# Peptides against a protein of PDB entry 6J54: the designs that were tried, part 50

Target 1, 223 residues: chain A of PDB entry 6J54
Amino acid sequence: NENLFASFIAPTMMGLPIVTLIIMFPSLLFPTPKRLINNRTISIQQWLIQLTSKQMMAIHNQKGQTWSLMLMSLIMFIGSTNILGLLPHSFTPTTQLSMNLGMAIPLWSATVFTGFRYKTKTSLAHFLPQGTPALLIPMLVIIETISLFIQPVALAVRLTANITAGHLLIHLIGGATLALLNINTMTAFITFTILILLTILEFAVALIQAYVFTLLVSLYLHD
Target 2, 42 residues: chain B of PDB entry 6J54
Amino acid sequence: QFQFTGIKKYFNSYTLTGRMNCVLATYGGIALLVLYFKLRSK

## One batch from the design tools (peptide)

Design b1_p23_1_s1 (made by RFdiffusion4, then SolubleMPNN; from b1_p23_1, 14 letters changed)
Fold by OpenDDE base, seed 4:
Structure b1_p23_1_s1 (fold): chain B 223 residues (1-223), chain C 42 residues (1-42), chain A 23 residues (1-23)
Amino acid sequence: as target 1 above (223 residues)
Amino acid sequence: as target 2 above (42 residues)
Amino acid sequence: SDNKLFQEISNLYNYLVKLLAEL
C-alpha cells in the first residue's frame, strides 16, 4: 500500500534525481514573446506579469525597482510550480522545505545586505521601534534581532506548510472517496463534492502563497 | 520636531540617529559581555 | 483499523524525521 506521504518523496529514475527536470519544466510554459502581436496565451501571461509587477513594485523607489525582474521570476516560478503540483500524481517541489529554504535564505540575505549597503542608518534603526521605553531598549533590540533571523525560516515554512497541507487534504479526502464508493455511494458523492471544492480552494491558495512569498521578499527589500 | 538635550540627544527611541546609536550601544554592550565571560573563563 | 491508523501516524512521523534530516 502507498503511504499518505509517498507523493512527497523526491522522484528518481535509475538512481538519478528527476527533480531537476521537474523544477525546470515550468520554464517551458512561459515562452518569450517574439512578435509585436503575440498569441492570446502569451499576451495574457505578459499582461499578468505587467500587472503584478506594477502592484508589487509600486512600494519601491527607482533603486528598488531594479529587483523587478528577480521578484517577477520568483512569483512566476513558485506560482507555476504550485499549480502544476495540483495535477494528479504530480510532484510539487515547493512542498520540500529544503527547496523553499534554498530560495528564502539567499533572497532574504540579499535584501538585508542591500538594506545595510544603501540604508545603513535606517536598517540599524529598525532593530529598535520608535517610542520604546528606555528600560526596554536592550531587550527589544535583542528580540528584533532574533526576529530578523526568523524571517527566512517563517518565509520558507509558510509556503511549505500551506502547500503541503493542501496536498494532504486532497489526498485524504480523495482516498476516503474511493474507499466509500463500495460502502455508501451517497456519502462518497458528498465527499467527492467536498474534494472538488477543496481543489478549487487549493488553486487559490497556490497562487496566494506564491504572491505572499514574493511580496514579503519585496517588503523586506523596502524596509 | 523632537528636541532632546544631553545624553537623550544621542540615545533616544524617537529619532533615527538616536535609535541607531541605541542599537550600536546594545551590540557593543553584548560584545563586551561576551568578551568579559570569555576572559573570565580563562 | 487501529493498525492502519497507527501505520499512518508512523508514516507521518517518519516523514517529519526525514524532512528534519534534510535540513
Scores: peptide ipSAE 0.070, ipTM 0.684, DockQ to the pose 0.015
Fold by OpenDDE base, seed 2:
Structure b1_p23_1_s1 (fold): chain B 223 residues (1-223), chain C 42 residues (1-42), chain A 23 residues (1-23)
Amino acid sequence: as target 1 above (223 residues)
Amino acid sequence: as target 2 above (42 residues)
Amino acid sequence: SDNKLFQEISNLYNYLVKLLAEL
């Protein structure tokens, strides 16, 4: 069935999933440096990675700095997949909730366990906000406990929903533009301009969602 | 700063130790309630 | 037009069901 949501179906060829190749494709765009003075593209990439690394690791101690490689790889992976997904007729693996949950749950659990292991007192204290009235302590502890378990779900759903909604909106407006080309060229031009503005917005959303996802994982590690 | 006396010294919402103890007490209370209902069902 | 809209909604529903099934 040729439907609007066909672009979100996992691509298969003769029953074999090609999604694994699509996930690995962004890795080819980031080659490892072999020279002291690299090409302009590689130098820009390394510069961006260093800048983002400095910003992300600024809130972490020496033990938190150990997570720098994982967090940087995460943001590069999500960012690259989101940007590549905005190409025409491209499949974004991050639109799949299973993939995002597969990333969110282990990372969240790792941050929570790391917190309990090295900062047990502080981690337990986070279940009770400072200055809470004595009568509200039991209820608030329960709420904070529930909030903790919602974190990985919210992390995955946020990324999935934003990317999926963006793609859906692009397809809808794109389809409307094509439909209006045969009816009224002026209105089609207006919808096309909206589509262009929307695509620019989706590029920004793609980068922001990658950053937010990584930032929240980093923040949970800090807590 | 705050001078807590008695039970408030160990169970307060202002100090880290007090907050930790409150959380542990809450979980302990919930665990006891669950245990009570489990034993009551028998 | 209404039938097409209904089909799109149905497709959305099917997509959501598939998404939930993948969970």
Scores: peptide ipSAE 0.080, ipTM 0.680, DockQ to the pose 0.015
Fold by OpenDDE base, seed 3:
Structure b1_p23_1_s1 (fold): chain B 223 residues (1-223), chain C 42 residues (1-42), chain A 23 residues (1-23)
Amino acid sequence: as target 1 above (223 residues)
Amino acid sequence: as target 2 above (42 residues)
Amino acid sequence: SDNKLFQEISNLYNYLVKLLAEL
């Protein structure tokens, strides 16, 4: 029987982690522009970066807009790795929870510390929603504090679960399609159609999860 | 526009400063409770 | 059928163990 989970195992060569090279590979796909008018590929990339930057940074003040470079690099990294992960026989680093936690926890802590540093009153006030009855204040503050600490975990798990589930589903439907080819060709065509639609969906999910991850980090920065 | 007097002026759930003070008071209370139980066990 | 199910569960378990080992 085929091991459907083999594609999620971190690849190693002679005990050396090749994952480092895989993580660094997407950076080669986005070269820095050197001309006033670049080729079509770079122009589209720059346009997308400018568009997403304009949308994400619109909610931030001048001080918050200093995070634009970091947030744009984050969305480009996650987006590119997710898209490359949809290629056949590829390893997606973002399916590893350790990697996503490694990104989420520092970014979350940085946003929380930045909030307490520059917007101390507002950040502390977020632990208590407006209009809360006086008797519920202590309990609600505790709940909001717990909610704050769940944020980095939820951020990492959301990304990991969505990408991993998508990959697993593609493998399952793909395997079912191949199995049905020898049994019933008509049913196999139906399953294949579902596989195509699912693949298109996973391309969208790959980009959406990158955007959501970055957006939530940005929202935590804005508080 | 909220007209609070007395302790409600500093501890309320409607104003920004009041919310902040409530949060700080809650954390302070929890810290004191933890300290109390820690000292009681000794 | 039972052997196939146990194999799939074993594969899932091994995957989870490896995933936890990477944490």
Scores: peptide ipSAE 0.071, ipTM 0.670, DockQ to the pose 0.014
Fold by OpenDDE base, seed 5:
Structure b1_p23_1_s1 (fold): chain B 223 residues (1-223), chain C 42 residues (1-42), chain A 23 residues (1-23)
Amino acid sequence: as target 1 above (223 residues)
Amino acid sequence: as target 2 above (42 residues)
Amino acid sequence: SDNKLFQEISNLYNYLVKLLAEL
């Protein structure tokens, strides 16, 4: 318990990366339906996927709807990994910035290139808002260009920072509660209550961040 | 509908084509500046 | 206890630096 940040180190066994198995594990939690009327759990899962898919793809044209499978897989992957990461002493791959960048940059680039391919004029015009004064045009174009390149960074950092901060807070407050148990039981009870509330919040944050990440990718595609 | 004449027809901040041309002109200007400084350094 | 806290802060700092270095 000397290093609170040991949980963020990638685990290895016998020199082999266990991270690959950890990343693939959430896929086992989502079995494919085999029956017309499936079990209750599978039915609820499929229902939720359908609802989210309808909400996210409603803003896209027919060409954009081809991305539905990828976006749904992304949200399910991030959501499941984030929830599983809240288990005690569990390694969360989404806390690694390299992983988040590894998924953010390709998706961002794909959306940008798709925009330039099919909507070249609109995509180029997006760098200059309508009604801009003539003197501010060059500066604003530069700023908007920089803003474009910040998008993948912001996307990855947001997810990583939120999940990492949540884990750190849980560990810190948890450690504080254990330390206060021998000092003052009343204060320990208060800190424990805060810990419970924080864990509930982190469950919500885990789902929200998965949704926001996928939603922003979809919005970049729509623009 | 905005009707622009002359140079404003091609370079304006209100029409889609005008905005596109402004962006391209800006990028072209920056590229020329970079090229100028690169050639000057050599 | 203070030494342990300092060590944890140092670890946090190192973690953040490594995280920033990945950018």
Scores: peptide ipSAE 0.081, ipTM 0.674, DockQ to the pose 0.015

Design b1_p23_1_s2 (made by RFdiffusion4, then SolubleMPNN; from b1_p23_1, 13 letters changed)
Fold by OpenDDE base, seed 4:
Structure b1_p23_1_s2 (fold): chain B 223 residues (1-223), chain C 42 residues (1-42), chain A 23 residues (1-23)
Amino acid sequence: as target 1 above (223 residues)
Amino acid sequence: as target 2 above (42 residues)
Amino acid sequence: SDNELFEEISKLYNYLVLLLSEL
């Protein structure tokens, strides 16, 4: 399936990785406001950031509000990269598990360490649910500890799998449409219609996955 | 509001302190087991 | 082949549906 996964290979030019430039590109789409009354596009962006910030930080105390900048930056980065990845013949860095792990592990560790630093008793208590029978306590503590370490993996895999699956599906349906153009034009038209509907779905998935990723990081911080 | 007496006061699954102590005891037990097997293998 | 392509597409559709159901 080399042709199928060829679009997921990190692009290089003259032996130099251009992935760094691709990752940096979304930052150009969000310029800093310079005026009190900005352009419509900038104002909409700031409005969306404000709405998402208020929604996500509503569960946090004042100390948790300090993470607002980091979390908003994260959701903007993931969301923008996911949307840009839906462009034809584009490379999505978030389809790379290494990148998502590189984001998930530090953020997860930061939230866990922050929890142990400021809420040590509560954090330790989270390893044992309330009302557990006495005989099950040691086993459940071990399971909960394992569950903690699975969190960053689940966070990274969820994002990677959802974005990658969408891209694969778009490529396959697109390839099928091209192949059917010379066989049956009517069937090709049907597959093309499905491709359009799927693309619309992937736009939604791209934003949802960005939100879920950021939300889960926020929830881990709250706990 | 739970009233516990004896060891249950310190090791219970209902209070925060009790849960914390249970977790610490579990980790301590695991550490001791690891040490035991390490010394046994020598 | 067309049959193989449709089979792969079907697998991906099922996988995507499962992923979306977990959202």
Scores: peptide ipSAE 0.099, ipTM 0.716, DockQ to the pose 0.015
Fold by OpenDDE base, seed 3:
Structure b1_p23_1_s2 (fold): chain B 223 residues (1-223), chain C 42 residues (1-42), chain A 23 residues (1-23)
Amino acid sequence: as target 1 above (223 residues)
Amino acid sequence: as target 2 above (42 residues)
Amino acid sequence: SDNELFEEISKLYNYLVLLLSEL
């Protein structure tokens, strides 16, 4: 059981934080294109970036599309770190709530401030839903204000919880499979099959959570 | 489309300007209440 | 059974404390 939680401890070597190197490592996997027709890997990466960029930025005006670089870099970072975290004996920085809060709070603040700066009337109006009865206005404004401040926390916790839960589940099922190998081979085979299916699911979850995180930031910008 | 007269013209939940004014009025009211209780304690 | 549950909860609590310490 101690080994289960050991995977989530931030690794340090000789007191030096190697977490910084781990965070920077995904950047090496996405080199900048230098040719008109690049390698297959780079071409696929570019195609995916273009596709996701086209989808996410479709809801934004020309001014909002200036955030394309930031949002694309964010999704690439979170996605790559999540996928790399599914490798055996790997540490996922996105399982750390501190990192996710460190990303969520500034991005949320930036979107809120951008909204107040360029769309002041609309942003202030969002605190009151359209068609609200007059007697409920003060209470609803307060609730909506609280909801706004919960957004960065929810954004960070959602990402952290999804990735962490997935890792824990893989470790638990994997450990159960190993334990059952000596008890019942047939049952161990069944649990192993479940582990494979779960691993495939976690790959999807890793990408989806990256997309959702970025999408929500984008939606906050649109609001 | 909405024909509001008087105070409802500026404070309504249907128009963008009205919603904004309602929000500002709510925050202003809360601020005044907090200020009142703070001054009362002294 | 209760002791085992307590141990598991304690491990989870320690894990959460470790996570919060990094926050």
Scores: peptide ipSAE 0.061, ipTM 0.681, DockQ to the pose 0.014
Fold by OpenDDE base, seed 5:
Structure b1_p23_1_s2 (fold): chain B 223 residues (1-223), chain C 42 residues (1-42), chain A 23 residues (1-23)
Amino acid sequence: as target 1 above (223 residues)
Amino acid sequence: as target 2 above (42 residues)
Amino acid sequence: SDNELFEEISKLYNYLVLLLSEL
């Protein structure tokens, strides 16, 4: 169905990329506070950011806490874009694998290089688990090395696949409900109920994926 | 806590230094193998 | 067409479940 995948095509207007504006739009939803006691909505937003920051940075030392701003901005960006993407006929930039790779690879590389720079011995030791039999050491080191290089791919693919699958499922079930309206009202009602439940699930998935993506980046930094 | 002597002092899977040396030795071995095949092909 | 749609939806459901299980 060409119409189903049309929502994943990058929109352009007069040959100019609108994607840049779409990516920058979520930033407008988070204004900077100007007062000591802000509005209720801004206060709740800042409170949530502080809570998530405390939870994610609890495992890091002072050196790792320098990454707090970047990690918080990342989770807010991915979360907001994913939620906005659930709007009908909207384009979600996070469904594009190129965008997610563009985020995952540099962040992963930064975490790996920071590990080698400040904790060289520990980072190298991670390629060999403690207590490994001597005969399995070379093979296990190779496997762990390959596992390391799979990490950025896993981060990007996980986020992209989850969001994309959710979008496709909503569109397909939505299309099925519309088709069943003229055939059987009872079946259409059941399908519509499933669609509502699925949309609620996708809201949760959108937030969870943002959190997991950021958490894994943070975890790689800690390791 | 672990008392290793001889080669086991440098190459073990229990100490941090030993694990690091094992990893470096593995990478070195692979690099030498790649170098050998590259030189053989030329 | 209805059978094809059902098959595609089923595949997507399975894919989504697998992705959520690995999350």
Scores: peptide ipSAE 0.119, ipTM 0.704, DockQ to the pose 0.015
Fold by OpenDDE base, seed 2:
Structure b1_p23_1_s2 (fold): chain B 223 residues (1-223), chain C 42 residues (1-42), chain A 23 residues (1-23)
Amino acid sequence: as target 1 above (223 residues)
Amino acid sequence: as target 2 above (42 residues)
Amino acid sequence: SDNELFEEISKLYNYLVLLLSEL
């Protein structure tokens, strides 16, 4: 069992953590444009950023548009780290709950405080759904308050669990494939096919989780 | 749409202001209960 | 050992499907 989780241990070299370098590595894949007409890779990146930016910020007013840079940087960071984590024998920083909580809690707090500062009445009203019977108001307000505090935890755990579960599946099925290579080649081939399909699924999950994480942060800002 | 009279005008679950007041009243009530139990222990 | 591995894979697969269903 320890071998299954060995890939999730923070990598160190001579006692020095190299996790910082791994976290900083995705930034090198997104260079800043220096020309009006860039090469194909940078142009595609900018195009994707613009498309996602338009979709994410469409629900926000002018004040919410100020968060565009932060939200887009967040989705790019999570997305890039998740995709790079699917490389063979690579470490995914987003599999660490501490990292995801480190992102979720401040962003959630910022959205909640921003809501209370600029939309105090609306934010307070969100603790009570519309049309609630009078007898259920106190209990429902308490439940909604608890729900609010669960939001950052759910946000971090969702990202961590989805990415971690995917990595575990890849390791297990990969290990099973290797074990079956010497037992039954036909069964090993089937298992390998499943591994390929699962890898494709994990690429999709990696992008979806990045999007969901950013979307929920944006949604909390809108509320 | 809704015509509320009396206390229902300020404490309702349909209007934005009414919901806000209900939330504040709930938190105020909880705070008073906590204060009561704190003072009772002394 | 193979049966145990497949059982663990099945459990993780079900867990993953459950997580994906929540998306």
Scores: peptide ipSAE 0.109, ipTM 0.720, DockQ to the pose 0.015

Design b1_p23_1_s3 (made by RFdiffusion4, then SolubleMPNN; from b1_p23_1, 14 letters changed)
Fold by OpenDDE base, seed 3:
Structure b1_p23_1_s3 (fold): chain B 223 residues (1-223), chain C 42 residues (1-42), chain A 23 residues (1-23)
Amino acid sequence: as target 1 above (223 residues)
Amino acid sequence: as target 2 above (42 residues)
Amino acid sequence: KDNELFQEIMQLYRYLSLLLASL
């Protein structure tokens, strides 16, 4: 059904990129703190940012903590866009593979280059695990090199697939619920219950995928 | 901890320096193979 | 009266279902 994928079409009004406005909209939801004691909503947001910052930066040394601003902004952006995408008739930019690749490739490249710049010996050594038999060294180095280049693709596809699959599943079950309302109300009620449980799950998935995306970028920086 | 002699001192999978050298040697070998095939075709 | 209440609940259910299906 073409109507099923209509929610994933990038909205354009008279050829103007409304997508740019949609991407910038989450920034308005997180105002900068102006007071020592802010509103409850802002205080909770700042507390969550500090909590996640402590967890993610605990892995890194002082030099790695320079990336704190970038990583925190990334998780806030992806998390906010994913949550907003669960609203009815909303477009999520993170469902677009081009968007996620646009984030994953530069961040991955930056982490790899920073690793080679500051920890050249360790970064090169990561292509060969410790204790590898001598005969398997050339093959394993090639595999690890290929694995490295697959990382940005896997990072982008993981986020895109999880969010897109969730949206599709909500649409399918929702459509089935509407169709069953005129056929069997009892079955429609069961399907509706599943839809509610699924929506709750997708809220969790939206946040988890944002966290995992940022965590993996941070983990690549750690190496 | 690890006492390596000869070539094993520079090319081993246990020490950090040895692992680095193995990686560089592998890349160098691949580059030479690619270069050989390019020069052979012309 | 119970049938009327049931119909109202069903209408509300349809509205909520339409809202969720629009997600």
Scores: peptide ipSAE 0.024, ipTM 0.613, DockQ to the pose 0.011
Fold by OpenDDE base, seed 5:
Structure b1_p23_1_s3 (fold): chain B 223 residues (1-223), chain C 42 residues (1-42), chain A 23 residues (1-23)
Amino acid sequence: as target 1 above (223 residues)
Amino acid sequence: as target 2 above (42 residues)
Amino acid sequence: KDNELFQEIMQLYRYLSLLLASL
């Protein structure tokens, strides 16, 4: 169990935080285009970014489209770090709750303050659903206010919990397969097959969580 | 369109302005309660 | 030993990144 959780400890070299370099590494996987017609890999990346950008910004007006660069960089960062985290014995920075809170809280605050700045009346009215009976208005406003403050916590915890749970499950099933190799080869083969299917699922989860995180930030911006 | 008169014109759950006023009134009430308890404890 | 292994892994990641960027 100690060996299981040891993979989640932040690595350091000679007392210096090497985590900073690990966080910056995914940026090297997405170079800027230099030609009108780029390489196949870069062309596919740019095409995917354009498609996701078009989908994410379809809800927003011209003022909201200013956030497109930040949202696209966010989804690319989280997605790339999550995929790289599935490499053997790799450290996933998004597994750390502190990192996800550091991203979620400022982005959430920026979206909420942007809403209050440009759409004050609509944002205030959002705390009370339309058609609420008069007797329930004070209680419902309080509940909606609490719900707003839970949003950044839920955003960070969701991403952290999903990635962490995936890593733990892969390690546990992997350890079980190794233990069963000397006991029952047939059962070990079954558990190994489950491990392969689980790893494929975790690749999908890694991309979905990156998309959901960015989508929710975008949705909060639209109110 | 909704036609409200009297207090319901300013405090309703159907119009945008009415909903905003209800929210502000609720926050104001809570702030006054907190202030009352704070002054009472001193 | 762990630090040396980590440095080698980081170099490997850099080479893979450059390879992917060149494709």
Scores: peptide ipSAE 0.162, ipTM 0.641, DockQ to the pose 0.020
Fold by OpenDDE base, seed 4:
Structure b1_p23_1_s3 (fold): chain B 223 residues (1-223), chain C 42 residues (1-42), chain A 23 residues (1-23)
Amino acid sequence: as target 1 above (223 residues)
Amino acid sequence: as target 2 above (42 residues)
Amino acid sequence: KDNELFQEIMQLYRYLSLLLASL
């Protein structure tokens, strides 16, 4: 059981935290364009960024589109870290709840404060749904207020749980395949097939969770 | 489209202004309650 | 030839299993 969670321990080398280096590593995968016509890899990256930016910012007005740079950097960071985490013996910072809270809380607070700053009337009215019976108004306002504070927690936990669960499942099935190699080769082959299918699923989950995290931040900004 | 008169004009769950006022009134009421209990405990 | 190929495939399977288990 200890080996199951060993991959989630923050790695250190000679007492120095290498987590900082791991977090910064994905930035090297996205080099800055130098030419007007870059190579194929950079061009594809820029194209994907442009498409996702256009899709996510479509719901925002011109003022909300100022967040495009931050949101795109966020999705690239989370997506790249999640994908890199699927490599063997790799540590994913996004599996750490502290990391995700560190991202979710500031982003959530920024969206809430910007909402109150520029859309004060609408933001205050958002705590009370339309058509609420008069007797339920005080209680519902309290519930909506609590719901607001749950948003950053839900955002962080969703990302953490999905990525962590995937890593655990891959690790467990992988361990089972190794154990069954010497016991029953046929069963080990079946387990290995399941592992391959699961890894493919986790690649999709890694990208989806990055997108959902960024999308929800964007939706909170839009209110 | 909604015609409200009296207090319902300012405190309703249909208009944007009404909803805002309801929220502010609720927070104000809670603040007063907290203040009351704080003063009572002293 | 068939036996040699089978052994090579099995070796690759073992290496891949070890690699994926290290995730």
Scores: peptide ipSAE 0.023, ipTM 0.625, DockQ to the pose 0.012
Fold by OpenDDE base, seed 2:
Structure b1_p23_1_s3 (fold): chain B 223 residues (1-223), chain C 42 residues (1-42), chain A 23 residues (1-23)
Amino acid sequence: as target 1 above (223 residues)
Amino acid sequence: as target 2 above (42 residues)
Amino acid sequence: KDNELFQEIMQLYRYLSLLLASL
């Protein structure tokens, strides 16, 4: 079991937290444009950011669009870290629940407080779904309140669990492939093929989870 | 569209204001219950 | 072994960062 989770241990060198450098590394992949006409890579990146920004901000009013910078930075950070985490033997910071909670809780609280500050009536009304029978009102309000507090936990756990599970599967199948190389070449080839397919799937999951995480934060702001 | 009279005007699950009042009433009731049990234990 | 692997990864990151900076 220790061998399986060895890849999830925070890397340190001589007691120094190198994990900080790992977290900061994705920022180097997104340089700021200095020219009106940039290189192909930068242009594609800016284009993608603009597209995602338009899609995510479509649900928000002008006041909500103030959060565009925060949301775009969040999706870029999570997405880049997740993709980089799929590199062989790489450490993925988003597999750490502490990190995801550290992002989820403040963002969730900010959205909730923003809602209560500017839309107090609507925010309070969300604790009671429309059309609820009178007898169920007290119980449902309690359930909705509990649901609200579960949101940041679910947000963090979803991201952590999906990325962690993917990494575990890759390691397990990869290890099995290596073990079968000297036992049965044909079976090893099959497991290797599965590993490739799984890796492709995990790339998709990495992007989806980044998007979902950011989208849910955005939706909580909209509500 | 909904014509509510009396208490239903202020406490309903269909209007925004009514829903808000129901939520506040629920929280108030819970707070009073908690207060009651705290005072009872003394 | 883990430290060696980590160092290799860090070297790879350096090369990638330089490559991206050159683009």
Scores: peptide ipSAE 0.152, ipTM 0.660, DockQ to the pose 0.020

